# Peptides against a protein of PDB entry 6DSZ: the designs that were tried, part 315

Target 1, 361 residues: chain A of PDB entry 6DSZ
Amino acid sequence: NYVVTAQKPTAVNGCVTGHFTSAEDLNLLIAKNTRLEIYVVTAEGLRPVKEVGMYGKIAVMELFRPKGESKDLLFILTAKYNACILEYKQSGESIDIITRAHGNVQDRIGRPSETGIIGIIDPECRMIGLRLYDGLFKVIPLDRDNKELKAFNIRLEELHVIDVKFLYGCQAPTICFVYQDPQGRHVKTYEVSLREKEFNKGPWKQENVEAEASMVIAVPEPFGGAIIIGQESITYHNGDKYLAIAPPIIKQSTIVCHNRVDPNGSRYLLGDMEGRLFMLLLEKEEQMDGTVTLKDLRVELLGETSIAECLTYLDNGVVFVGSRLGDSQLVKLNVDSNEQGSYVVAMETFTNLGPIVDMCV

## One batch from the design tools (peptide; made by RFdiffusion4, then SolubleMPNN)

Design b2_p28_1_s2 (from b2_p28_1, 13 letters changed)
Fold by OpenDDE base, seed 4:
Structure b2_p28_1_s2 (fold): chain B 361 residues (1-361), chain A 28 residues (1-28)
Amino acid sequence: as target 1 above (361 residues)
Amino acid sequence: SKKEEEEKKKKEEEEKKRKEKLFEPFYK
């Protein structure tokens, strides 16, 4: 009797940080295929709280806090298009993960996008946006009393969306996306009307961005706007201000993930395909009216880690490096570099045993 | 009490300064 101990998945395919267990607790949530691992971040390290089995591979995992919620809720979308909103409840020693809402958002018609599933949440928690299929943007309105996640589609004229985010500080929910057409890659914005279920013209667009522009970062207030990351360039645009840098160091390997360090969007971690960890810095200029504008962008090499699928800044310079291809790590960012010029020190390494080959029996 | 508010503010300022110090080298 070979007891095939079903090895738990170890490859990380998503991570997020927020206040899921309580308003006060800092959590790290890790997606490992069909498993969700919930940790509390403590001064002593990661404390495991709960593991949750999902009915499919986690494709999207995002924390959000609707108005009047005391703690974050978790949106999950599976690769089979099952959506849910989860709430953590603790009653003494009893820990329950409650489904606040659920639904299936699969369409019968549509070409699944080759770049996979993108899920985004409006910063004001008005809606969830999903790019599941080419030429469609799916909207899930967020309503507190609705246990059934209902979605509708808006047609996108832009068939080849590379990445999409909701912008911050917009009166209406506004998406910013990179798309490709026969003329190259471009950035466009749309306002999303929940009422009319259509796109309105967004505040800005930029045609002919870098040919390899691959990621959109929505920048919080006071800066607003977006950062577009390419192979050779990093560009900021907010409708009024445009700034681009082309630091030679980023040309060596493709940036594949990012994470915001500061709530105000002053710094971002960037990870590339070689496991290099960068800090992107937004230099501020305070105007006489008290407005904050972007002065400059700077990129600094911090050091090397495992190849990140996802990055999550925790606190006190501790970063979780979620890796699909290698071992996941907790790393410490130091103020001073070591003798090799690295600001990164590995604190803990989580062995990746590789993909569980589902032996279909 | 005013003292508890001052201690809370001082802790928040120390935590802010600690967070700022972790980031000061990247802003200099």
Scores: peptide ipSAE 0.015, ipTM 0.428, DockQ to the pose 0.065; fails the geometry check
Fold by OpenDDE base, seed 5:
Structure b2_p28_1_s2 (fold): chain B 361 residues (1-361), chain A 28 residues (1-28)
Amino acid sequence: as target 1 above (361 residues)
Amino acid sequence: SKKEEEEKKKKEEEEKKRKEKLFEPFYK
């Protein structure tokens, strides 16, 4: 019996940073196909804490903190539509990953969306939203007492959703999404009524965005609103303020991932298909009434990394670059550029042995 | 114990330094 020791997957297909092990610990969670790796971020680097085998390929991995939780919970959705909410529990030296809730969210009827699975969590932890199928938005209400993830569908009139996020600072859960129709790409918002199980008109829309608008970033308060990233442009909209930039440097390669650096949404890392790492900056203007408005958007080239599938800012200018195509990296951002004009220094490289082709048995 | 208080104080100071560094400007 050749026990083919299945090589552990090395390609990263998702990463998230938060406080999963405790309120105080900064964690990096890495998805590698069916494998979840949990690290504690330390001054010395990444300390491995636990590895968890999942019952399928991880398609969505998001940390969230419901009201009155001391630490983050982990939402996972697999490519086979198995959903779970996980909690880290330590009892002395014993480390357990507890399933708080689980469910299968597969529909019997629906066309799987060509842009893949999207999973999002309301910032106030009222619900999880899932775009799994064209013309459907699935809602999972978040209830602490419910061990079974119950979901319902809301019909979307917009059949071709490109990306979707929940907005911050909304009285009702509000989604913002890029969609395509025969006239082009557009941004729209909907309020999600949990009571009526329907969409209400959202606070704003923007018709005729850039034709290649591909990503929505929800911006936290005090700015609120969303950033829309295209091939040639980056736009901000919050209903009242619109601002667009078209920095020539982003035209060279498509931005494919992003990560918020600051809790207030003042800085974002952007990664493109060439492995270029950018900083997007939101410049604030404080009004006389104490309101904070967006003054300007700026994009700065930081340097080059492995081609990121995902980015996470950790601490002290340290960034994890999760790569599917290349080696994942731990990189340091510096105040001063090197002789080549790069602000990026590789600290550690994690060899990617290539995708484990899961033979579909 | 005095040692436990010193260890607690050290952890609190390390956590404070981490939080201060988390948002330290690293670009101009």
Scores: peptide ipSAE 0.042, ipTM 0.444, DockQ to the pose 0.026
Fold by OpenDDE base, seed 3:
Structure b2_p28_1_s2 (fold): chain B 361 residues (1-361), chain A 28 residues (1-28)
Amino acid sequence: as target 1 above (361 residues)
Amino acid sequence: SKKEEEEKKKKEEEEKKRKEKLFEPFYK
């Protein structure tokens, strides 16, 4: 009798930080295949609060706060295209995860995109955007009273979208995306008309970006715009200002994940395929009229970690490194380097037992 | 020279401030 102890999944495929359990609690949410783990971040470390089984592999996990909500809601999309919006509710010692809304967003017709599922939320919580299939952008309008997530498709002329985000500070919901065509990789923007269910021309575009441009970071106000991460370059664009850097240090390994550190978008963590951890810094210039513009971009090597699938800054220089290929870590960022020149110290390591072969017995 | 020492000290102080700013906490 081999008791196959059903080991819980240990490989991390997503992580987010926010205020999910309360307005005051800082939470770390970790996706491990079909499992969602919810922690409270404390001065002593991660306190486990709840684990939730999902009806499929978690493909998208995003926190968002609609107007008039006291705490964040959680959007989840599974690899089987089941979408839900979850709320944490505590009543004394009873902890419930409430489904506010749900739906299946699968189309019967469409080519699943090779780069997988992308899910994004408008910063003003007007809609969720989904890139599930080539040549389609799916929109889920966000309505507080709607228990059923209904979606519609808008046709994308750009068939090969690499990454997409909603921009900040836009009157209409506006997407920014990297796409590939026979001429190379490009950045484009579209406004999303919820009324007409179509794209309008966005505020800007950038043709012929770096050939390996792979990620879009939407930058909050006051900067606005987007950062485009490539293999060799990092580019900022907001329609009025363009700035590119090509720091030699990023050429050694592909940047594969990012996380915004500052709410104002002045700093980002970057992780590469070798487990190197970087800080991207946006230097501000204050104009005489009180406007804030980007002065410069800088990249600093912080140190080495496990190969990150996802990164999230917690607080006090503590970062969660979610790893799929290696052990996940809590790491501390220090002001002073160690003897090896690293600013990163491992605080805790979470053993990855590898892929659970679901032996359906 | 005194001027070179002041420039060196200023660079060290700018580098220190740069490092401190990298690790400012976000959640108080």
Scores: peptide ipSAE 0.024, ipTM 0.467, DockQ to the pose 0.564; fails the geometry check
Fold by OpenDDE base, seed 1:
Structure b2_p28_1_s2 (fold): chain B 361 residues (1-361), chain A 28 residues (1-28)
Amino acid sequence: as target 1 above (361 residues)
Amino acid sequence: SKKEEEEKKKKEEEEKKRKEKLFEPFYK
């Protein structure tokens, strides 16, 4: 009887940073297939707190803080469309992950989108948005007293959504998305009416963006708007300001992940398919009226890491590089480059043993 | 020229301040 010790999944498919265990603790949450690992970020490194089985592959993992919560809640959606909102609760040495709400959000009818599951949360925590199927946008209203996650669908005329985010600073929940039609790729916005369960016209649109525009980043105030990342270009748009750059360095490999460094959206980490790590910088211009506008965009190569599936900035220039294809890493970003011109130093490496081959023995 | 050295030094100082801001700790 060989007790095949079930090899724990090591490939990372998602990571998020926030204040999940307490208001004061900085946490790193790592999704490894069906497993959620919870760490506290300390000066000495990552302290493991709890590991949780999710009864399905984690497809979406997002932290959010509803009004009047002291700490972040965790939204998880599995690849089988099981949704839950989780709370961390500690009572002395007893650690519990409480399910505040759950539901299955699968539709009986719909074409699963080829670009997979997208899950997003409104920055004001009014709703969760899900792109699961072509031509549908699923909305989960966020209500404190509701233990059952109920969703409704809004018909989306744009059948081929590439990426979608909620915008910041919008009176109504507003999505910004890249979509493809026979004419190319475009960016559009919609307001989401919870009352009428429909889309209203959003504040802006941009037709004919770069043909390979693949990611939307919602930018916080004071800038607002969105960044659109393509193969050759990075574009900012907020309705009033449009700015595009085409740095040759990003053309070499496709940017596949991003993470916001600054709360104000001044800096973002970008990772490409070659494991190159970039910093995207939003240069601020203060107007005489005290308004903040985007002056310029810049991209700087920081160095090389494992190929990131996900990135998350922790603190003090420490970044977690979650890798599916390679070893995950804690890396330090330095102000000064090394002898090779890299600003990246590996602090810790987490061996990826590859996909769990479910050897049914 | 002295002016070119001052402009170069100003650019180097602006670049240094920019780099320092790139990795400024958020949690104190």
Scores: peptide ipSAE 0.021, ipTM 0.384, DockQ to the pose 0.476; fails the geometry check

Design b2_p28_1_s3 (from b2_p28_1, 12 letters changed)
Fold by OpenDDE base, seed 1:
Structure b2_p28_1_s3 (fold): chain B 361 residues (1-361), chain A 28 residues (1-28)
Amino acid sequence: as target 1 above (361 residues)
Amino acid sequence: KEEEEKKKKEKEEEEKKKLKELFAPFYE
């Protein structure tokens, strides 16, 4: 009787940070296929709190804080289109992960998008947006009292969406997306009307962006707008200001993930397919009226890590590098470079044993 | 010589400013 100890998945396919266990606790949440690992970030490192088995591969994992919540809620979408909103509850030593809402958001008709599932949450927590199928944008209205996640589709004229985010500081929920048509790649915005269940014209668009533009980063206030990351360029746009840089260093390998460091959107971590870790900086210019505008963009190489599938800044210059292909890492960013000119020091390494090959025994 | 030292010092100050901007929140 070989007790095949089912090896736990070790490949990371998503990570997020926030205040999930309490308002005060900083948490790291790690998605490993069907498993959700919850940690508290401490001065001594990562303290495991709970491991949760999900009934499917986690495809989307996002923290959000609706108005009147003291702590973050967790949205999860599985690869089988099961959606849930999770809440952490602790009663003494008893820890429960409560499903506040759930639903299946699968459509009977639709072409699954080749770029996979995209899930985004409006910064004001008005809705969840899902790009699951070509030519459709699915909306889940966020209602506090609704235990059933109901969704509707809005037709999207742009059939080939590359990436999409909700913008910050918009009166109505507004998406910004990169799409491809026969003329190239473009950026467009739409307002999402919950009432009419349609798109309205967004505040801005940019036609003919870089041909390999692959990621949208929504920038919080005071800057607002979005960053578009390509193979050769990084572009900022907010409707009023356009700025592009083409640092030669990013051309060497495709940037594949990002994470915001500062709440005000002044800095972002970027990871590429070679495991290089960058800092993207938004240089501010204060106008005479007290408005803050973008002066410039700068990219700096910090060092090398495992190839990141996801990045998340924790605290005190500590970054979690979630890797699917290699070992995940906890790394420290230092002000002073080492002898090799790296600002990155590995603190902890989490061995990736590879995908659990379902050995059908 | 003095211009090279001035350029070197300006570059070192710019590099220090750059590092401070990169890592400023890590040391508060």
Scores: peptide ipSAE 0.092, ipTM 0.650, DockQ to the pose 0.582
Fold by OpenDDE base, seed 2:
Structure b2_p28_1_s3 (fold): chain B 361 residues (1-361), chain A 28 residues (1-28)
Amino acid sequence: as target 1 above (361 residues)
Amino acid sequence: KEEEEKKKKEKEEEEKKKLKELFAPFYE
């Protein structure tokens, strides 16, 4: 009887950064299939705090801070549509992960979307949005006293949603999404009415974006709006301003992940399918009235890493590169390039042994 | 030669300025 010690999963399929263990601690949370790893980011590196087994493959993992919470809560959705909201509690040496709320959000009727599960949280923590099925947007209202996650569906006329985010600075929860129709790809916005359980017309739309537009980044205030990333172009739109760039360097490989560096949305890390790491910069222009507008977009190549499934800026120029296909890395961003012109230095590498094929014997 | 060196220095200063903008929050 060879007890094959089931190797722990090493392939990363998601990562998030925030203040989950305390208000003061910076955490890195890593999803590895059914496993959640919780780290504290320290000057000495990643300190492991807890591992949590989940009842399924993690499909969505997002940190959020409801009004009046001192620290972030964790939303998880599994590939089997089990949703939960988790809280970290420590009492002396005892560490507990508490389920505040849970529910199953699976529909009996619906075509699962070919682009997979998308889960998003409103920046003001009014709701969670889920794109699980074509032609449906699922809403989970966030209520403090609700131990059971209840959801409802809103019909989307747009059957083929590519990506969706909640916008910042909106009076009502507002989604921005890229969708495809027979005429191409387009961007649209909708306000989400919790009361009426319907969409209202959003503040703006942009028809006929790049044919390969694949990602939406919601930009915080003062800029607001969204960035749309394609194969050949990066565009910004906020209803008043539209700006597009087509840097030749991004055409070489598809950008597959992003992470915001600055709280004000001035910089984003971008990772492509070749493991190239970029910085996207939003150049500000201060108007005479004190308003801040976008002046320009710039993309700079930083260097090469493992192929990122997810990126998280930690602190002090340290980035976690979560990789599904290769080794995950901690990398340092430097002001000065090395002899090869790279601004990226690998600090630590986490060996990926590949997907554990659970041979159900 | 001097104009090429001047253009090279201007380019190096522009690149250095771009880098400073890229990494400003890493070192503030």
Scores: peptide ipSAE 0.032, ipTM 0.552, DockQ to the pose 0.634
Fold by OpenDDE base, seed 4:
Structure b2_p28_1_s3 (fold): chain B 361 residues (1-361), chain A 28 residues (1-28)
Amino acid sequence: as target 1 above (361 residues)
Amino acid sequence: KEEEEKKKKEKEEEEKKKLKELFAPFYE
């Protein structure tokens, strides 16, 4: 009897940072296939709190804080379309992960999107949006009293959505997405009506963006709007302001992940396919009326890491680099560069043993 | 020459200040 000790998955396929265990705790949550790892970020490093087995590969993992919650809740969607909202509860030494709501959001009809599952949460926690199938946007209304996650579909005319986010500061839930048609790639916005279960015209659109535009970043207030990341360019648009940069340094490798550093959206970490880590800076201009506008965009190369599948800024210049292809890392961002001009120092490395090949025994 | 060196130093200090702002603590 070979007890094949099933090796725990080590490849990271998602990570998020927030206040999940308490209002005061800074947490790092790591998705490794079907496994969720929960850490508390401390001055001494990552303290493991709990590991949770999920009923499938984690496809979406997002923290959100509904109005009147003291701490973040966790939304998980699996690759089998099982959705849940999880709450952390601790009572003395007893730790419970409570399922507040659950549901299956699979459709019987629809073409699964080739670009995979996208899950997003409205910043005001009014709904969850899911791009699961081409030509459909699934909405899960968020209601505190509902233990059953019910969803409905809205038809998208745009069949090939590349990326989608909810925008900040919108009276109605508003999505911004990059899509491809025969004429190229474009950015569009829609308002989502929960009442009518339809899209209304969004505040802005941008036709004919860069052909390789691949990511949307929703920018918080005071800037608002979105950043569109391509192969050659980074663009900002909020309906009133448009700005584009084409720094030569980003042309060398495709940016594949991002993470917001500042709550106000002034800084973002960017990771590329070569493991280069960048800082994207939004330079602000304060108007006489106290409004903040975008003055400029800047990209700075910080250094090299493992190839990031996901990035999370923790605190004090510490970044978790979640890697699927390589070793995950804790890295320190330093104010002063080393002799090689790098601002990145590896603090800890987490060995990736590779994908758990499902040995069908 | 001295004014160019002063401008260069001011620019280097401004870049250093911007870099410090890049790594300001997330939670004040």
Scores: peptide ipSAE 0.074, ipTM 0.630, DockQ to the pose 0.547
Fold by OpenDDE base, seed 5:
Structure b2_p28_1_s3 (fold): chain B 361 residues (1-361), chain A 28 residues (1-28)
Amino acid sequence: as target 1 above (361 residues)
Amino acid sequence: KEEEEKKKKEKEEEEKKKLKELFAPFYE
């Protein structure tokens, strides 16, 4: 009986930063297949706090803070459509991860989308949105007292959604998505009515975006709107303002992940398939009426890292690079470049022992 | 040569200044 000690997964398939353990603690949460690792970010590095085994591969992992919560809650969706909302509780040295709500959100009928599972949370914590199947948008209303995650479907006319996010600053929950039709790729918005369980017309749309537009970033206030990332272009749209850039440097490799640096959405990290790390900057212009508008977009190459599956800014110029294909890293962003012109210095490297081949016995 | 080096240095300083603005909020 060779007890193959199941080697702990080392490949990272998701990461998120927030305040999960307390209101004051900065946490890094790392998804490694069925394993969730929770760290506290300290001046000395990552302090491990807890590891949690999940009943399936983590497909979605998002932190959110409902009104009246002092700290973030964690939404997890597994690849088998098991959903849960988790809370961290500590009582002295006793650490517990409490399931506040759970449910299975699998549909009996539906074509699983080729672009995989997308899970998003409304910034005002009114609902969770799930794109699991083509032509369906699943909504989980967020109710504080509901221990059972109940979902309903809204039909999407757009069968080929590429990416979707909830927008900020919307009176009703509003999604922004890139979709493909026979005419190309487009961006559209919908308001989500919880009451009527339907879509209403959103505030804006942009037809005929870049053919390889692949990612939507929701931009917080004061800018609002969304960033659309393609192969050759980065565009901003908020209904009133449209701005596009096509920096030649991003054409060399596809941007595959992003993370917001500033709470106000002034800066984003971008990672490409070659492991290049970029900063996207939103340059502000203050109008005479005090309105902040986008002046320009700028992309700067910071340096090279492991190929990121996910990026998350921690604090003080420290970034976690979660890698599926290579070693994950903690990197420091420096104001001054090194002799090679890089602003990135590796602080710590976490060896990736490769994919756990699920030996189907 | 000297003007090209000066322009290169000015551009490097402008890039450095832009990057300082990029990283300035990391120290607040």
Scores: peptide ipSAE 0.050, ipTM 0.635, DockQ to the pose 0.562

